# Peptides against a protein of PDB entry 6GMG: the designs that were tried, part 309

Target 1, 331 residues: chain A of PDB entry 6GMG
Amino acid sequence: DSDDRVTPPAEPLDRMPDPYRPSYGRAETVVNNYIRKWQQVYSHRDGRKQQMTEEQREWLSYGCVGVTWVNSGQYPTNRLAFASFDEDRFKNELKNGRPRSGETRAEFEGRVAKESFDEEKGFQRAREVASVMNRALENAHDESAYLDNLKKELANGNDALRNEDARSPFYSALRNTPSFKERNGGNHDPSRMKAVIYSKHFWSGQDRSSSADKRKYGDPDAFRPAPGTGLVDMSRDRNIPRSPTSPGEGFVNFDYGWFGAQTEADADKTVWTHGNHYHAPNGSLGAMHVYESKFRNWSEGYSDFDRGAYVITFIPKSWNTAPDKVKQGWP

## One batch from the design tools (peptide; made by RFdiffusion4, then SolubleMPNN)

Design b2_p24_7_s1 (from b2_p24_7, 9 letters changed)
Fold by OpenDDE base, seed 5:
Structure b2_p24_7_s1 (fold): chain B 331 residues (1-331), chain A 24 residues (1-24)
Amino acid sequence: as target 1 above (331 residues)
Amino acid sequence: SAEDAARAELINKAGAEAEAKAAA
């Protein structure tokens, strides 16, 4: 029951974390211990370690989204999302492939669509765009300068994003970031901001007007990236979980993983931080756990989801929630 | 709020799924 959610208590600023537990290539810990790590490693504002505030602890208590929320400074809006979809693979598999034994046509199509997404290429596209944005942010002291720089960078790279509408999430994302406008954040100075990345896993079959089969097995046409840009229209993502295929079956609505701004070139070595559920130490779900997963473990996802999006947002450079290097676990 | 309720419904199967995959 959502009513069982509890805000984790404050942790002393200088309290060191207990060792994380290894779990199938991941590092795992209870939320309170993550708060300790966060305070030691990620809490810094202008180089000064900070105690996680009550508000931040409350955000964190919401589970996987809470990790992204605390580190990004805002609840995920998911407006600037990227993915990679192999249209040729999809068409060829639909034409030449066959349903497995016991697999319905709808299940087959949903599976083929899911398998036609490339998580690594999607992540790479987001990193590429984030890099372009970071170059555009550099030395831009107002939004106009940022946008001008961005357009120039895109033109130089012959990137299809240069053709996006000025009101698109791509160009409006910075303006719509609360921390950009905050005095202690960006203070309306783009050069004080940096692009960061998180990922969302979700279900494609969210259209209530669609067939039951699409809701159960996926909508092959939903949440595809636009050709050339890689942009995913997330407007139809309403956090609706997969429909049960059997009595008593239930699926989760979403998962969020925080990447930030790691500079590790090898995608497989990047660390993704996420939570399991809302913090309910006195409830049936128990205490929230935080996981630090390698990309392989993160991108694998769950059967609950058939889409992965890599989302760009912005944080102040003065925050240390997105360091260049992230170490998995503790110590 | 409805938004808070939606956020509170956040549950994933990270541990259980990992265990299931490892056992398979």
Scores: peptide ipSAE 0.027, ipTM 0.635, DockQ to the pose 0.051
Fold by OpenDDE base, seed 4:
Structure b2_p24_7_s1 (fold): chain B 331 residues (1-331), chain A 24 residues (1-24)
Amino acid sequence: as target 1 above (331 residues)
Amino acid sequence: SAEDAARAELINKAGAEAEAKAAA
């Protein structure tokens, strides 16, 4: 019950973080210590570090989504999502593969579908698109100029995204970003904004009208990227967790990982920041912890999820929540 | 397993209330 959620207290602006601890290949710390790191490293606006506001601390306190929320400046809408799915692999494995011992057909199909997603290629696609968007933003001083630049870039690259509707999340994403409209943010100037990436892990079997097997083992046909574009229709994602397969089993609804705008070309060296649960220091869940994971650790996900999407949003360039380089842990 | 241990530490109970708050 989220009733035990507590907003972490303010941390002094100049308080240095305590060392992070290793946790299964990740750097891990309590949320209060992450706030300290955030204030030292990520809080900068126009080159000046800021104390995390009460509002931001409240956002952060919601757990994994809170990390993305505080760093992106808005609650994740997940509208501009990318993935990569190997249709040939999927078909081939279904045709030539066999269920494992004790595995049902539905479980087999769900597993094969999950395994047919390529997290690295999905991430790479999002990075590619974000790069195109950033080029389109760079010298655009109004939305019209941005959109024109974007279309030109896509045409030059022969990218299928050029055929998307003008009202699609792809073209409307900037316009729908609150920080773009803020005076101290983009101030309606695209050149003041940059594309950033976060990832969401979630369950495919969310359709309540579908079979119980799909809810338990995944819907092989759900949340596949569109061919050519890599866009995932996230409209059916309602944060419904996987259905239990046995009595007493429970699954988590989602996980969010913040990447931002790291320039590291090697995906395996990129750092993903995420939280475990809402902050409940006096509750059964305990204090929220924040993790900084390498891509491998992030992309592995959990059995709770069979989909990973890489989502593009925008933040002001004046924010340092998405630096070119992210260091794992502290110091 | 390492996954199970990681999951135990990383169980996320977030979203519904956050969405409600964000929508308000």
Scores: peptide ipSAE 0.030, ipTM 0.743, DockQ to the pose 0.319; fails the geometry check
Fold by OpenDDE base, seed 2:
Structure b2_p24_7_s1 (fold): chain B 331 residues (1-331), chain A 24 residues (1-24)
Amino acid sequence: as target 1 above (331 residues)
Amino acid sequence: SAEDAARAELINKAGAEAEAKAAA
C-alpha cells in the first residue's frame, strides 16, 4: 500500500556512493546510494554542491516519477510531448498482416499500433525541438524576445511548430515553468533557462468509454503524434494502467525516465535514469531502486505500456541536474 | 524471461498519490 512509503533519510553531503551493480544491461543501486551520487554529481546550484532537501527526498521516494520530479524541480505535467508514428507501416500491417495464433483481432491491432511507433525518431524529434528552444532562449532576456526568437528559428527551419497557437503548450511551456519565475531560478529571464527532456511510458487504452478490448490490448488510435509537429495530446493520459487479460494479472500505471540535456549525439549511448517503485524499506515492496539505463534498455519498455512520449520542460542553467554528460553507474 | 524479470522490478503504483500531493 502507498501508506508504506518512507522518505529516505538525509545523506551526508560528502558521502561517496557505493558502486552500482549491473542489472539487465543497466546500472542499479538503492535509492539512498542514488542520493549520494546525486549530491556529488547533480546537486550543484551555481557550482556549489547541495544536500538533497527533505522535500526533494520526499519527491524522489515516489519511484520512477520521483527521479524526474527531483531533477526537473516539478511534478511532470507532460504538456509538451513528442513521438513518432509510422502511419504507412500501420496501415500496411493492418491490411496485409494477420493475427498470430491465439491472438485476437484487437490484440493484433494494438500490437501493430505499438510497433508502428519509433522511439528513436520520437526522441530525436524532442532533441531537435529542445535545441531550437535553447537557441531561442539564448540572449533572450524576456519572454517576448524568447517567443520572437523561437518563431524565427522555426520559420528558418520550416518547422510545422511555427503554426502552433500562441497559447499552445509549445509556446506557453516556459512561462508555465515555476523555476522560470523563481528569483534563484530563471528570475523571468529566459536566457537563464535551458530545455530538458524526460520520457514517459504509459498505456493507450485508458478510455473507460471504449471497448474492453481496447483497455486490454491498446487503443490503436490513441496518443498518436500530430503530423509535421510530432506533438502528442497528453490530455487524456490519466495514469490508468492496462486492464488485466487474465485473473490476477496486474499492470503498472506508468514509467518515467530522466534524460536531461545530454549532448551525446548517439542516441544509443544516452543514459536514462528511472526508479522501480516508491520507497518502502519496511514494506512488502522493499527499498526503492534507481536504474541508469542506456536508450535501448529504456525505450524497450515493458508489456505494461504501448506508448512512449518524450517531453520537454525547462530548468535553470544554474542547476546541474541535466549535465552535458551523464556517466552510467558508479564509479 | 528477461522482460518478466525486469518488469518484476518495476512497480510504479504511487503515481496517484504523487499527483495528489503535487496538486496540493
Scores: peptide ipSAE 0.030, ipTM 0.734, DockQ to the pose 0.356; fails the geometry check
Fold by OpenDDE base, seed 1:
Structure b2_p24_7_s1 (fold): chain B 331 residues (1-331), chain A 24 residues (1-24)
Amino acid sequence: as target 1 above (331 residues)
Amino acid sequence: SAEDAARAELINKAGAEAEAKAAA
C-alpha cells in the first residue's frame, strides 16, 4: 500500500555512517545510513557539505528510482536511452536453436531476444556519447554554442547521431534539464553542466493490445536500439510489469541504478547504486535498503525484466553526486 | 498520477534472488 511510505528522518550533517554489510558481492545498508554516507561524500555544493533536505529525503524514500532521483536532481524521464542488440546472434539462434524442455515457442523467442542484448556494449555506447557531450559542454557558454560543438564532434567521429533531428531527445536533453536553468545550477551556461548516466531495467511486453504470450514471455521486437546510433525509443515504456505465467506470481515494474560520471575504464569495476523498495519501516516491506553493486551484479538484473537501457542526463558540475571515483561500501 | 502509482510499487527482488542463487 502506497500509504505505508515514510520519509526518512534527517541525519546530523557530521554523523559518520556505520559500516556497510557485504551481501553476495554487493555492499548493503539501511536508507538512513546511506543518507549519512551521502552527506559525507555526495552532498557537496560548490565544495561544501550539505544536509539532505526534506524534499531529497522524500525522493529517496521511493526506493530504486529514489536513489537516481536524489542524485540526478529530477525524476527520471528516460528520453535519451542507449542499448546494444546483436541482430545476427538473434537471427542465428532463432534459426538454429531449439526450445528447452518444457519451454514454449514464445518463451524461447523472448529468451533469445533478451540474450541478444549486450549490457556491456550498451553501457560503453552511453559512456562514449556522454564523453562527446562533455567535450561539447566544456567551453560552451550558451545552448547554441553547445549544439554547434556537439555537431562538430559528431562529424569528426563520423557518428550516426549527427543525422538526428534537431527535436530529437539527443539535442533537446540539455534544454529540458531543470538544473540547467536554475540560478544555483547551470544558470543557462552549458560549461557549468556535465553528462551523467543511470540505467533502467524494464519489461518489453507492455503492449496491452498484443498477445498474452508477449506480455508473459517478452516482445522480441520491442525496445531495440536503432542501428548506428544505439538510441532506444522509450515512448512505449509505461512502467507495466511482466504478466504472471502462473497463479500467484507477481513481477516488479522497474529497477534503476545510478552510475553518474565514474572515470574507471574497466566496466566490471564500476559501482552502481540502487534501492530495493520504498521506505516502509512500519509496514510489511520494512525499511528501505541501499545497495552498491559492481556492474556484473547490476547488469544481471532479474527475471522481472528483459530490457536494460543506459540513460544520459545532466547535472551541474558544482554537485558532487557524480564523482570521478566511487568507493563501494563504508569505510 | 500514474507516476506516483509506479513509484509506490517499487519493490525489487535483489535480496531474494541473490539468496536463491547462493542456495543453488
Scores: peptide ipSAE 0.028, ipTM 0.633, DockQ to the pose 0.050

Design b2_p24_7_s2 (from b2_p24_7, 12 letters changed)
Fold by OpenDDE base, seed 1:
Structure b2_p24_7_s2 (fold): chain B 331 residues (1-331), chain A 24 residues (1-24)
Amino acid sequence: as target 1 above (331 residues)
Amino acid sequence: SAEDAAKAQLINKAHQEAAEKAAA
């Protein structure tokens, strides 16, 4: 019951974190200890440590989405999403492959579609686009200058995104970012902002009017990236979980992982921060835990999900929630 | 709203199970 959610208490600004627990390539800690780390490492505004506010602690208490929420400064809208899909692999496997023993045709097609997505290439595309955006933001002191720079960069790179409509989430994302308009944020100056990345895992079979098989085993045609751009239409993502395939089976609606703006070139060495569930220390779920995972651990996902998207948003450069280097765990 | 519905179902059982398995 969502009614069991509790806002974690405030932590003193100078309180140091306890050591994280290593677990299968991840570093794990309770949410209160993450708040301590966050205040020491990520809280800085204009170079000064800040105590996590009650509002930020409340956002964080929502679990996996809460980690992305507190670090990005807004609830995820998921409008500017990227993925990579191997159409040739998909077609070839459908034609030449066979269902496993006991696997239905629908289950086979759903699995083949899931396996045809490349998480690493999807992440790489998002990083490429974020880099282009960051170059366009540099020395742009109004939105018009930013958009002109962006179009020029895309033209120089012969990127298909140059053909997107002016109303596309690609071009409107900056103006729709609350922190861009804030006095202590961007103050309407693009050069004060930077592009950041987070990831969402979700289920493809969300259409209630579709077949039961698609809801149980996935919709092979849903949430594919557009050719050339890599953009995913997220308008049909309604946070609906996978349908049970057996009695008593239940699936989670989504997972979120925060990357930020790490400069590590090796994807496998990047760190992703995420939570397990909303904070319910007095409820059946227990206290929220925060995980810092390597890309391999994050991108593997769970059987609950058959889609992964890499989303771009913006934060002020004065925030330290997206540093160039992220260290896993504590110390 | 879709956001409100999402907030009501913010449970990641998969991570919890993974954590429990790792702790065992």
Scores: peptide ipSAE 0.024, ipTM 0.643, DockQ to the pose 0.068
Fold by OpenDDE base, seed 5:
Structure b2_p24_7_s2 (fold): chain B 331 residues (1-331), chain A 24 residues (1-24)
Amino acid sequence: as target 1 above (331 residues)
Amino acid sequence: SAEDAAKAQLINKAHQEAAEKAAA
């Protein structure tokens, strides 16, 4: 029951973390220990270490989404999402492939669609766009200047995003970021902001009006990126989990992984921070654990999900929640 | 929200399953 969620207690500002535990290629720790690490490494505002506030601890307590929430400063809206989908592969496999033994047609199509997404290319696209945005932000002191810079950058790169409507999440993302408007944040100065990335895993078959097969095995046509831009329309994502295929089977509705603004060029060496569940130390679920996974471990996802999106948002440059380098675990 | 709690529970299961698969 959601009623078992507890806000982790405050940790002393100078409390050093205990060592993380290795777990299947990732580093794992209890949420309280992550708070300690966060305070030492990520808490800095204008170069000063900060104690995680009660509000931030409450956000964090929500699990995987909480990790992204506390580091981005807002609940994920997922409006500016990117993915990569190989349409030719999809069409060819549907035409020439065959269902596996015992696999239904719907299951086959859902699987083929899932396999037609390229997580690495999706991530790379998001990084590319974030880089363009960061260049546009760098010397822009108002939103108009930012937008002009952005359009110029896109034109220079012959990027299809240049054709997006002014009301597109692509152009409106900055103005819709609360921290951009905050006095202690961006203070309406784009040059004080930077683009950051997180990822969401979710289920494609969320349309309640669709067939049961789509809800069970995926909707092959749902949440595909637009050609050229890589933008995914996330408006239909309502955090609805995969439908059970058998009695007693249950699936998770989403997973979130925080990347931030790491500069590591090798995707496989990037670190993704995520949580297992909401913090319920006195409940059946137990204490929340935080994982720092490599890209491979993150991008593999679970059978609960058939979509992965890489989302761009913004944080103030004065925050250290998205450093250039992230070290896995502790020490 | 109740919806957030349900999500967290399901993630735990997925992680456990993934761990089991990796250990096999």
Scores: peptide ipSAE 0.029, ipTM 0.618, DockQ to the pose 0.055; fails the geometry check
Fold by OpenDDE base, seed 2:
Structure b2_p24_7_s2 (fold): chain B 331 residues (1-331), chain A 24 residues (1-24)
Amino acid sequence: as target 1 above (331 residues)
Amino acid sequence: SAEDAAKAQLINKAHQEAAEKAAA
């Protein structure tokens, strides 16, 4: 019941966090302790530490999405999403593969589709695009200059994104970022902004008009990246969870992981920050926990999800929510 | 939406199941 959600209390600005606990290769802590870490490491605006505001604490209290929300400064819109899908592998496995013992045809097709996504390549594509965007943002003092720079960069790299429509989420993402327009943010100056990345895990079989099998086992054709660009149309993602396959089974609607703008070249060494559930210290779910996972642990996901997307958004360079280096846990 | 965020509660079950599988 959403009614049990509580906003975590304020933490003193100078309070140091307690040590994180290891949890299956992840670093785990309670939400209040994450707030302490956040204030010490990520809260900086123009180089000055800030106490997490009541509004930010409220955002954070929503769980996994809350971590991305507080660090990006806006609720995730997921418009600029990337993935990698091996079409040849998918076709070959469908043609030559066979369902496992006890596996239905629909379950087989859903599994094959899920396995045909490459999380690492999807992440790499998002990082590549974010890098191009960051170069385009550099020394661009208005949106027109940014867009011109972006087109030039894409042309130089022979990137298929250069052919996207001007109204595409790719080109409109910056202008649609609230912090870009804020006086203390970008102030309409692209050079004050930087591209950042988060990831969303979700279920492909969300179409209520589709077969029950697709809702239970996945829709093999849904949420595939466009060839060449890697863009995923997220317009059909309505945060609908996987349908239960047995009585009493329940699935979660999504998971969000925050990456930001880490410069670590090895994907396996990157850190992803995410939450388990909304904060309900007096409810059945209990207190919210925050996890810092390596890419391997993040990208594995859960059986609740058969899609992973890597999303680009923007934050002001004056924010420290997306530092070049992220350390897992505390100390 | 706030409603969408509220539904994220079920992630705990997924995490627990994943943890159980990993411990298993």
Scores: peptide ipSAE 0.027, ipTM 0.627, DockQ to the pose 0.054; fails the geometry check
Fold by OpenDDE base, seed 3:
Structure b2_p24_7_s2 (fold): chain B 331 residues (1-331), chain A 24 residues (1-24)
Amino acid sequence: as target 1 above (331 residues)
Amino acid sequence: SAEDAAKAQLINKAHQEAAEKAAA
């Protein structure tokens, strides 16, 4: 029950983390220890370490989304999302493939659709776009200059995003970022901001007006990226979990993974930070744990989800929540 | 897995409330 959620206590600023432990190929620790690491590594504002505030600890306590929330400075809106879908593979598998033994047609189609998404290409697309945005930000001292730079960059690359509407999430994302407007953040200066990336896993079959089969086994047509841009319309994502296929079965609504702005060129070596559940040390779920996973471990996801999106947002450059290099675990 | 089981018990209501609060 969400009522069991507790805000983790404050950790002294000088307290060093305990060692992380291996867990399913990931580095894992309890949330309190992550706070210690965060204060040592990610808390810096203008180069100075900060104690995680009560508000930030409260955000973090919400679990998987909490890690992204505390590091991005806002609750994820997921408006600027990218993915990659292999339409040819999907069509070919539907045509030439067959359901497995005991697999229904709906299960088969849902599975084939899930398998037709390429997480690595989706991530790469988001990184590509983030790089374009960062170039546009670098010398822009007002939003107009940023938008002009962005359009020029897109034109030079012949990117289909150049055709997006001015009010699209792509062009409006910066102005809609609270930290951009904050005096101690961007202060309305794009050059003080940088693009960052997080990922969301979720269920495709969220349309309550659709068939029960789609809710149980996935909607093969839902949340596909637009051709050319890679943009995913996330407006229909209402955090509705997969419907049970058997009595007693339950699924979670989403998972969030924080990447930030790592410069590691090899996707497989990038580190993704995420939580298991909300912090309930006195409840049935127990204490929240934080995982630092390699891309392979993150992108595998869970059976709860058949979609993954890579989302771009912005943070002030003065924050160290998205460093160029992230080290897995501690020490 | 134990991790999957823990995740299955997660947090639709609390997160939605937090999202609404943050959006206000």
Scores: peptide ipSAE 0.025, ipTM 0.676, DockQ to the pose 0.392; fails the geometry check

